# Peptides against a protein of PDB entry 4PN1, part 33

Target 1, 261 residues: chain A of PDB entry 4PN1
Amino acid sequence: KIEMNFLNKPIVPDTTKVISNFLTHYLITEPVEHVEIEAKLGTLIDLETQNRFEFPVMNETILNPEFNLRTRFESDMTASEHKYLNEFLNQAFRDSQKPGRLPFAYKHTKQVDLFYETEDNSRDKIRVSKNQSDNQVLACVKKRRVADLFLYCPNDAFDIRISISDELPVSMPSGNQQPSLTRLKDRVGYVHQEIKIDLTKTTQNDPVYDTTERHELEVEFGNIADLRDRAQKAKDGMEAPLFRRVQLFMDNVRILRREHS

## One batch from the design tools (peptide; made by RFdiffusion4, then SolubleMPNN)

Design b1_p11_6_s4 (from b1_p11_6, 3 letters changed)
Fold by OpenDDE base, seed 5:
Structure b1_p11_6_s4 (fold): chain B 261 residues (1-261), chain A 11 residues (1-11)
Amino acid sequence: as target 1 above (261 residues)
Amino acid sequence: MIDWSLVYKPP
């Protein structure tokens, strides 16, 4: 006898709608061909204070991209936070193997990313990714950041950047070219319902700043074709499938950004 | 240190 609301129908949170529209734009309206859609955990930093951005809101808020808020996004976290998230996800993985649950898949990848300058001296570098164990080429791409959507999350440990990127496959650099930058990536990936969650430790040797490490967590849509199909349906007036998928994605993000040591 | 190895797998 209890109803959801006075219409007794599901209602879609505004956050879901906004994000769905954002995604639909770059999936359908101005489609990115080799699109990658990911959310990174991090911190919105106020450029003036160099502290975490403060905004007069009390909950998760999508920042309007039309406003220059004088912020930068730092996708790095502490080793301790990263470790905690790793442990958290490991536990989630274990729990998902229980009867009645949908299981996580797990993959551990160690790769080397080699960055090369382009012949035209374009801003975008060619990235060659190789498996550390056998030196097999995994990918050769030019990645272009297309758009960002920022979520300020005052109640959580992390803010969120949702990014649209274009990963263009390109030919391998000539054998005579030397990489301008080399990064080692140690990545553990968890996949649940085609949502990818990656913890990545990146090591970079810098002759000036010594060896630096970055710790990142990203959540990615693992089935772009399905997402694009859902987005198309949304454009055609059937929004529910897209909303459900975005809601799932965001719920996973929300879980993760709340976790900290 | 991050435990990247998942040494302990679910049974």
Scores: peptide ipSAE 0.022, ipTM 0.519, DockQ to the pose 0.014
Fold by OpenDDE base, seed 1:
Structure b1_p11_6_s4 (fold): chain B 261 residues (1-261), chain A 11 residues (1-11)
Amino acid sequence: as target 1 above (261 residues)
Amino acid sequence: MIDWSLVYKPP
């Protein structure tokens, strides 16, 4: 007979614990009311070299936010990488429709995001999201970035930024206000076990600068209420449900960041 | 009028 370890009990990866604690803080301890929790695939860039950051570690590593590593995170990827991931996810979708599997859901969304300056000239802009087809208002929010957690992944194609944001619903801007920025978003979304995986092509027209395109892949917790419940249980001493959910989330992220064209 | 390019392939 084989046992899993000398205690014959499950063990939780340290990465899972650290991320779980991070989430618990902003879900329970210092709760964000309208929380969005997402991981973006990208690259940690060394500010000095403008190349991918090199840290003396050999595997997935959560970077301590207390240290200034002289890095920035670029969430953009190439069109070819984005296309590859789209094809990969399409295959995963098809495979998940087979008997015995939990199926993906798929949605294609085209929207426009209009950004408005606030009357108080605050740093946070009001974002009005509209459906392109009928101009239906999907959301009007002021998004505040609360916290970031960076994972350096030297063995994978991408590094990871996990972000906590507060998306505060706000009133529509005055009709006489013009947007300061407009972004077109073409998004394909894949949902599996309430984990959302979005491929987004963003087109931004700058009146001064040329049109820029960005290609992003984000993984989001689709059921915040459930996650908050799990976090509360963790705070109360029962960590397993939260660990399982975070493990699921991170495994999906790990699959995606290993894929490359 | 917004011109969208269909980039992504559906499953």
Scores: peptide ipSAE 0.046, ipTM 0.496, DockQ to the pose 0.014; fails the geometry check
Fold by OpenDDE base, seed 4:
Structure b1_p11_6_s4 (fold): chain B 261 residues (1-261), chain A 11 residues (1-11)
Amino acid sequence: as target 1 above (261 residues)
Amino acid sequence: MIDWSLVYKPP
């Protein structure tokens, strides 16, 4: 018989604990009502060198937000990397359809996002999302990023930003208001065990600059209600359900960030 | 204009 350790009990990695506490804060302690929690793959850029940030660590490390490391996060990747990840996820999807596995769900969405200035002159813009094919309104929200947690991943192709956002549903802008920005999104979404993995190609037309294209990969908690319940249980002294969910999320992120063409 | 021909293939 093999035991897990000398206590024969699961042990929670410190990374899981830190992230769980981070999430619990914004789920329970100072709750965000319309919370979105996602991890983006990207690169921590050193503002001084404009290259990928280097930190004297040898593995995945959560950066302390209390310290200014003079970095920016670029939530983008090359078209080649993005294509590779698409192929990888497609294969994962196919494999998951086999007997004995939990299947992926797949959805392809072509979306247009229209951004409007707010009447109160707030920094946050109103985003109206429409299906490109039929112009059906998918959402009208004011999104505010509440907090970020960065993971430096020296051994992987990508670093990670975990973001807490508030997506407040709002009324449609006045009909006479023109969008300040329009973005076209081509998104393929994969869902496995209520974890959402989105590959998004975003095209933005700038009147001054040439059309810019971004390639993003996002991993999102698909069941916020469940996550909030788990976080509440954690606050009540039962942490295991939350830890398990965070571990699942992070394992998916870890798989993805290791992949490269 | 977006070239939608570059859309990734489904699984």
Scores: peptide ipSAE 0.046, ipTM 0.464, DockQ to the pose 0.014
Fold by OpenDDE base, seed 3:
Structure b1_p11_6_s4 (fold): chain B 261 residues (1-261), chain A 11 residues (1-11)
Amino acid sequence: as target 1 above (261 residues)
Amino acid sequence: MIDWSLVYKPP
């Protein structure tokens, strides 16, 4: 007979605890009403060198947000890396359709995001999302970035930014208003156990600046109500359900950030 | 323990 440790009890990694506490704050303590929680793969860039930052650590490390580390996060990857991840996820999808597995769901969407100035001159823009094929309005929101948590991952292809956002539904802009920014999004989405994994090719057309293209991978909690419930339970002393959900989320992120061409 | 209320929020 073997035991998992000298207490023969599960132990929760610090990463899980820290992230869980981070989420609990913005789910329960200072709740964001229309919360979106996502992790993006990318690179922590040293502002001084303009290269990937090098911290004196040897594994996945949550950076303390209280410190300005003079970094920026680039939520981008090469087309080849993006393609590789797409192929990887496609294979994962296929494998999940086999008996005894929980299946992925898959959706391919092409949308245009139109960004508008707000009437109140808010820093946040109104985003109108439309289906590219039929121009149907999918959403009209004002998204505010509330908080970020960065993970430096020296052993993996990508670093991670976990973001808390408030996605507030708002009224459509006036018909005479022109968008200040347009983004074309080609997105393939995979959902497994209510964790959403999206690969997105974004083309951004700015009237003033050059057109930019970006390749992004994001992982999102697909069931916020459940997550909020788990966070509430955690605050009340029952942490296990939240830890399990965060662990699931992070394991998916860890799988993805290790994959590269 | 971090006081999350004091955490820098992006612009």
Scores: peptide ipSAE 0.074, ipTM 0.636, DockQ to the pose 0.090

Design b1_p11_7_s1 (from b1_p11_7, 5 letters changed)
Fold by OpenDDE base, seed 1:
Order: C-alpha cells, then structure tokens, then sequence
Structure b1_p11_7_s1 (fold): chain B 261 residues (1-261), chain A 11 residues (1-11)
C-alpha cells in the first residue's frame, strides 16, 4: 500500500497556516467584536510603474505586511471579466444542484449605500444600506478596517486581499443630515457551505466627477461564529478544524482567481 | 526578518 508521506499523516499547506494565524489573532487574541472577513479579487499595483506588481516568486505568496512594497491594491476588474465570472458561477450553481452535490444558494439584491459624516471621527463614516425596491433599511453601521493580508498570485489573473473589518451597528443619522456619498450596488450572491461569493456592480455618482462603475468579486466567511469557535479550538491546540475551514475558503478563492475570459 | 504580531498566534 501507499502512504501519504513518511509520517503517514495529512500535511497543512503553509499558506493555510499563515492565514489561520492571521485570522485567529483577530478572532481570539485581539478579538474584533463584529468581525467581517472577506477576500477581494484585484490587482497589486506597483506605485512606481503603475503596472501590476512584480515579485521574484513563481507561485501564490502571502506578502509580509511588515515590508513596505510601495504598492496599492485595486479591487476592481473589467466588465467583461466580471461577466465571465458571473457566467462561471452560474454554471457552478447549476452543477451543484445535481444529485450528490451540496447546492449553492443564490440571491440577487439591489441596494443603495448612503454614507454620512460623523462627529467623532471624520474617517469612520456611517453607512446606511437600503433595499432599492422598498427603501427598507438593511443595515446601519460604522465599518472600520482592522487588518489586511495580501496574496501575490503571479500565475493567476488576480491578486488577493484578505481583509478583517469591524462592522459596528450604530443608530441612524439624524433626519436633517444629508449623505456625503451614495453608492448603488447590484449584487449577485452565491453561498456554498457557508462561504459567500458576491459579484457586485457598484455605481457611484459624484456631483463633481463623472459617474464611476466598479466591478468586484468578494469571498466571505458566512459563519463567523463557527469560524471563531474553530479559531478558539486552534488556540487551544486543536488546529485541524480551523485549517480545514481556511483551506476551503482559500480553495474557493483560488478557483475564482484562476478564471479569466 | 520582521514579522507581524500575529505570526505565531497558534504556536
């Protein structure tokens, strides 16, 4: 018979371990209370060349945040790329409905996000999200970016940013306040094994600048409570459940970032 | 090399 390796035990990819440490820190060590954890597909841009960042590596690589690489991350793609991914996910959805598979859930939503200035911190705006159809309030939050982790993916169409955010529920702004910014979001959402995949078209109207449209793909952990539980267990010495969940998350990300028209 | 504070969280 054949064994997996000389220990005859499963081995965890290094990327999984690194990301697991990252997540565990902000789930357990310095816990973010209303945490959102998502990966965005995009491009690491070299600030000097304004082209995609080039690094002397040949595979998926987590960049060390302690180094200043003089880059920015553009969480955007072309309309054609976005359309292709939508079609790809639609096919994946259909395939998952077949017997013996775990099915995707699907949801199409249109919402408007209104951003309001705050008195306490000009950088942390209040976001009110409303359903476009009935104007019902979906959420009112102050979102704070806590940490980012970047993956350089030289073999794929996209690089990855994993972000940890704190979405603090807050009271609605006063009725006399006007939003400083309004964004329309057309979102197609897919959920598989509690991993959320969202394709979003965002339209932003600026009174001074031309209307801009962005196309984003996000992958999010859909069950934070479960993830936190897994992270706690990992901190206590049982790492396997966390590693499996992170691996699942990253495999979904990897599938998506490799696809291109 | 410099490492982030979370690098060894699970150690």
Amino acid sequence: as target 1 above (261 residues)
Amino acid sequence: MPKPKWYDTLK
Scores: peptide ipSAE 0.571, ipTM 0.957, DockQ to the pose 0.869
Fold by OpenDDE base, seed 2:
Structure b1_p11_7_s1 (fold): chain B 261 residues (1-261), chain A 11 residues (1-11)
Amino acid sequence: as target 1 above (261 residues)
Amino acid sequence: MPKPKWYDTLK
């Protein structure tokens, strides 16, 4: 018989602990009421070189937000990379339908996001999301970015930004208001064990700039109530459930960021 | 080394 280690107990990686602290803070300590927690695949760009950020590490590394590394995060990928990930997830979906597995749920949605300026001249815009097929309102929110955590992943095709946002439900803008910006979103969504994986093609028309198309992949915690409960338990000294959930989330992210065309 | 405010959230 073999044991896990000399204590014969599971050990939690530092990454899991750090992220768990990050999440718990904004779930419990300074709680965001309508919190959205997502990881986006992208690239950390060195502002000086305009190339991918280089750091003298050889594996996944959480960057300390207290240091200004003079980087920006580009949450975009090529169409080919996006297509590859779509095919990859489609295969994963199919495999999960087999006996003995937990199945993916799948949903393909096309929506339009309409952005409106607020009367109070707030930095945050009101976003109205509508289904393209029937023009039904899916959501009307004012989204505020609360915090970011960046993972530099030198061995993978993508770096990771974990973002905490506040999605405040708000009333619909008045019928007299015109949107300042419209975005078309083609989203393919996968859900596995309440972890949401979305591939999104976003098309934005700008009269000044050429039409831009963005390709994004995001991983989101699908059950915030459960996550908050786990975080509360962690604050109370029982950390294992939170760590397990964060580990699951990060493992899914790790799988995805390693894939490329 | 400076640490974020959430660094020690979990004791």
Scores: peptide ipSAE 0.577, ipTM 0.957, DockQ to the pose 0.923
Fold by OpenDDE base, seed 3:
Structure b1_p11_7_s1 (fold): chain B 261 residues (1-261), chain A 11 residues (1-11)
Amino acid sequence: as target 1 above (261 residues)
Amino acid sequence: MPKPKWYDTLK
């Protein structure tokens, strides 16, 4: 007979604990009302070298937000990398349809995001999302970035940014108001066990930006109510449900960030 | 070492 360890009990990785603390804070302690929690694949860039950030560690490492490491995060990837991930996810989707598996859900959407200035001239803009095919309004929100947590992943193709955002539903802008910015989004979405995985091609014609097209992959908690419930239980002393959910989320992220063409 | 305010949320 074999055992997991000398206690014969599962052990929770530090990454899971740290992220769970981060999430619980913004779910329970200082709760964000309309919270969105997502992880984006990308690259931590060292502002001094303009190359990928380097640090003397040999595994995924959550960076301490209290330190200014002089980095920026690029959530972009190459078209080739994006295509590879798309093919990878398509195969995962197909495999999940087999008997004995939990199936993926799949959705392909093309939308336009229109950004409007707010009446109060706040820094946050109103985003109106419309379906490109019929111009039906999909959402109208004011999104505020609340907090970021960065994972440096030296062994993988991508680093990770986990973001907490507040997506406040708001009224549509006045009919006479013109958008200050428009973005076209081609999004392929996969959902497995209420974890959302989105591949997005974004087109923006703005001379300020070096590139007009971006390729992004994001992983999002699809059931915030459940996550909040788990976080509350964790705060009350029952941590296992939260840890399991965070572990699931991070395992999916780890699978994706390790893939490359 | 400086730590974020949420570091010990579940402690």
Scores: peptide ipSAE 0.579, ipTM 0.957, DockQ to the pose 0.884
Fold by OpenDDE base, seed 5:
Structure b1_p11_7_s1 (fold): chain B 261 residues (1-261), chain A 11 residues (1-11)
Amino acid sequence: as target 1 above (261 residues)
Amino acid sequence: MPKPKWYDTLK
């Protein structure tokens, strides 16, 4: 007979615990009402060198937000990388349709995001999202970035930013207002076990700069109510359900960040 | 070592 360890009990990795603490704080302790929790693939860039930041570590490492590392996070990738990930996810989708598997759901959305300034000159802009095909309003929100957690991933092509945002539904801007910025989004979404994986191509026209295109991959918790429930249970002393869900989320992120063309 | 306010949320 074999045992898991000398206690013969499950053990939880530090990464899972740290992220769980981070999430629980903004779900339960200082709760964000309309919370969005996502991880984006990108690059931690050293502001001094403009190259990818380097740490003397050999594995995935959560950076302590209390330290000013003089970095920025670029949530972008090349078109070829984005295409590769799209093909990878398409294959994963196909494989998941086989008997004995839990299937992916797939959705392709094209929308335009219109950004409006607020009357009080708030830092947070109002975003109106419309479907490109029929111009129907999909959402009107004021999004506030609440907190970020960065993971340095020396063994992978991408680093990770886990972000917590508050998306407050708000009234439509006055008809007299003009958008200060418009963005076209072409989003391919994959959902597996209520974890959302989105590949997004964003096109932005700038009056000063040429049209730019951004390629992003994000992983999001698709069931916030369930996550909040798990977090509450964790606060009450039953941590296992939360840890399992966080680990699932992170495993999906890990799979994606390891892929490269 | 400085730690974020959420560091011990579950403790």
Scores: peptide ipSAE 0.575, ipTM 0.957, DockQ to the pose 0.865

Design b1_p11_7_s2 (from b1_p11_7, 5 letters changed)
Fold by OpenDDE base, seed 4:
Structure b1_p11_7_s2 (fold): chain B 261 residues (1-261), chain A 11 residues (1-11)
Amino acid sequence: as target 1 above (261 residues)
Amino acid sequence: MPLPKWYNTLK
């Protein structure tokens, strides 16, 4: 018989603990009411070099948000990378349909996002999402980015941004308002154990600039109520359920960021 | 270097 360690108890990686603290704060301590928690694959770019940031570490590292590293995060990838990840996830989906596995759910969505300026806050925009097929309104929200946590991943193709956002449902803009921006989204969504993985192709038509296409991959906690419950339990001294959920989330992220053509 | 306000949330 083997044991996990000399205590024969699970040990929580520091990364899991740090992220759990981050999440618990915005779930419980300063709770965001309509919280969205997602990780995006992308690149930490050094503002001075305009190349990928280089830090003298050899593994996944959470960056201290209190320190200005003079970086920006580009939540984009090449079409080739995006295609590869799509194929990878398709295979994972197929494999999960086999007996004895927990299956992925799959959804393909094409939507139009219309952005409107707000009178209340010039920085926040109202996003109206409509289904392209039937023009049904899917959502009307004002999204506020609350906090970010960056993971530098020197061994992988991508770095990670974990974001806490507040998606406040709001009333539809008045009929006399014109959208300031329109985006077409082609989204392929995979859900496994209530973790959502979305591959999104976004097309934006700019009258001044040529049509731009963005390729994004995001991983999202699909059951916020459960996560909040776990976070509350953690605050009350039972941390294990939260740690397990965060570990699951991060393992999925780690799988994805390691894959490359 | 300061730590974020949430650093010890679970303590």
Scores: peptide ipSAE 0.559, ipTM 0.954, DockQ to the pose 0.838
Fold by OpenDDE base, seed 2:
Structure b1_p11_7_s2 (fold): chain B 261 residues (1-261), chain A 11 residues (1-11)
Amino acid sequence: as target 1 above (261 residues)
Amino acid sequence: MPLPKWYNTLK
């Protein structure tokens, strides 16, 4: 008989523990009420070289947010990379429909995001999201970025930014207000075991800078209530459920960041 | 180098 190690017990990777601490803090210790937790694929850019950041490590590593690495994160990818990931996820979707598997859910959504300035001149804008087909309001929120955690992934096509945001529901702007910014979003969404994977093409018209198109892939925890419950249990000493959920999340992220055209 | 405030959130 083979045992997994000399204790014959599962071992939790450091990455899982670190991320779990990060999440638990903003779920339980300093709780964000309307929390969104997502990982975006992108590239850590060295501000000095304007190239991808180079760190003397050979595998996935979490960067200490207390250290100024003089980097920026570019969440955009090429159209070809985005297309490849779409095809990859489509295949994964198809495979998951087979007997014995847990199926993906799939949704294709086209929406428009309208951004409004707040009356109190706050830094955060109000975002009204509408379905392009029927102009139905999907959401009206004020989103605040709370914290970021960056993973440098030297062996993969992309680095990762895990972000915690507060999406505060707010009242619709007054009818006389005009949006300061309009974004069109073409989103293909996949859900597997309550982990959301979204491929988004964002088009923004700017009269000064011309039309810009962004291609993003994000992975999001789809069940925050469950995650918060797991985090609370972890805080109380039972960490395994949280670790398992974080591992699942990160494994999905790892799969995606390794794929490229 | 300091650690983030959340580093020891879990026991």
Scores: peptide ipSAE 0.570, ipTM 0.954, DockQ to the pose 0.897
Fold by OpenDDE base, seed 5:
Structure b1_p11_7_s2 (fold): chain B 261 residues (1-261), chain A 11 residues (1-11)
Amino acid sequence: as target 1 above (261 residues)
Amino acid sequence: MPLPKWYNTLK
C-alpha cells in the first residue's frame, strides 16, 4: 500500500495558507462589503533598473507586503502575448466541451468606461460602465483598491498581483458632469468552475498622448459568496474547503502565467 | 521584518 506521507494525510502548501489568510482577512476579519478579488498577470519592475525585478529565489514566492521592494507592477503585456493567451484559452474552452469535462462558459463584451471626478475631490473616481452596442448602463461604481499581494514567479513569463478591491455601487453622476476619462474595453471572458478568466484590451484616448492600448489578463473569483462562506468556515476551524478553492484558483493562475508565445 | 496584519488570520 502507498501512503501520501508519513502521516497519511493531505498537506497544504504554504502558498495556499498564506493566500488563504490574506483573503480571509478581507472577507471575514475586516470584511470588504463589495469585494472583488482578482489576480493579474504582469511584471514586477524594479524602479531603479526599470527591468524585471530579480530576487534570489527559484520558485513562486509571495512577497511580504511589509517590505518595500521599490517595485511597480506592470499589468500590461504585448499584443502578441495577449493573442497567444487568447488562443490558448480558446483551445482550453474547446477541450472542455468534450464529454467527461466541465465546460467553460464564454462571453465577449465591449464596454465603455466613463470616469467621473467626485465632488469631494476624492482620489476614487466614479466609473460608469456602458455597453458599447446599446449604451446601456452596466454599472456605476466607486472602486477602491484595498490590498495587493504580489507573487514573484522567476520561472514563468509573468509575475502575479492578487488584488482585493471594494466596488461600491453609487448613483449616477449629474447629467451636466463630463467624464474626465473614457476607456474602451474589449473583454473576452472565460468561466470554469466559477473562476473567471478575462482577457481585456483597453483603449484610452489621452488629449496629450496618442491613443494607447493595454492588454491584460485577470483571474477572478466568480463566486464571492461561496468564497466568503469558505473563509468563514476556515475561521471557524474547517479550513479544507477554503484551501481547496484557493488551490484551484492558484492552479489556474499558474497555468496561465507559464504560457508564452 | 514585520509581517502583515493578516498573516495569522486563520491561527
Scores: peptide ipSAE 0.569, ipTM 0.954, DockQ to the pose 0.855
Fold by OpenDDE base, seed 1:
Structure b1_p11_7_s2 (fold): chain B 261 residues (1-261), chain A 11 residues (1-11)
Amino acid sequence: as target 1 above (261 residues)
Amino acid sequence: MPLPKWYNTLK
């Protein structure tokens, strides 16, 4: 007979606890009303070297946001990496359709995002998202970045940024306003156990600069109400449900960030 | 060591 440990009880990894505290704060303590919580795969870049940041740690490490590490986060990846991840997820999708598994859901969407200037805050733009096929409005929001949490992952292909945003629904811009920026998004979305995984190709046309294409992978909590409920329970002393959900989220992120061509 | 305000949210 083997036991898990000397207490014979499950133990929660520190990463799970730290992230759970982070999320709970912005879900419960200082609640964001229209919260979006996502992780992006990318690279922490050292501003001095312009190379991937090097920190004297040997495993996944949450960086303390109170320290200035002189870094920036690049959420872009190569087209080849993006393609590889797409193929990987396609295979995962197929495997999940087998008996005894929980299946992925799959959705392919093409949308255009139109950004409009606001009089209230020059930093916050109104984003109107439309379906490319029929130009139907999907959303009109003012997005505010609330907080970021960075994970340095020296053993993996990507580092991680977990972001909390407030997506405030707002009225459509006036008809006489022109968008300051237009982005085309080709998004392949996978959902498993209410965790959303999106591969997005974003094309941005700039009249002055060449067209730029970005390749991003995002992992998002698909059920915020459930997450908020779990966070509330955690604040009330029952932490296990929150920890399990955060662990699930992070395990999915970990799988993805380790994959590369 | 300075810690973020949310560090002990669940404590």
Scores: peptide ipSAE 0.569, ipTM 0.955, DockQ to the pose 0.868

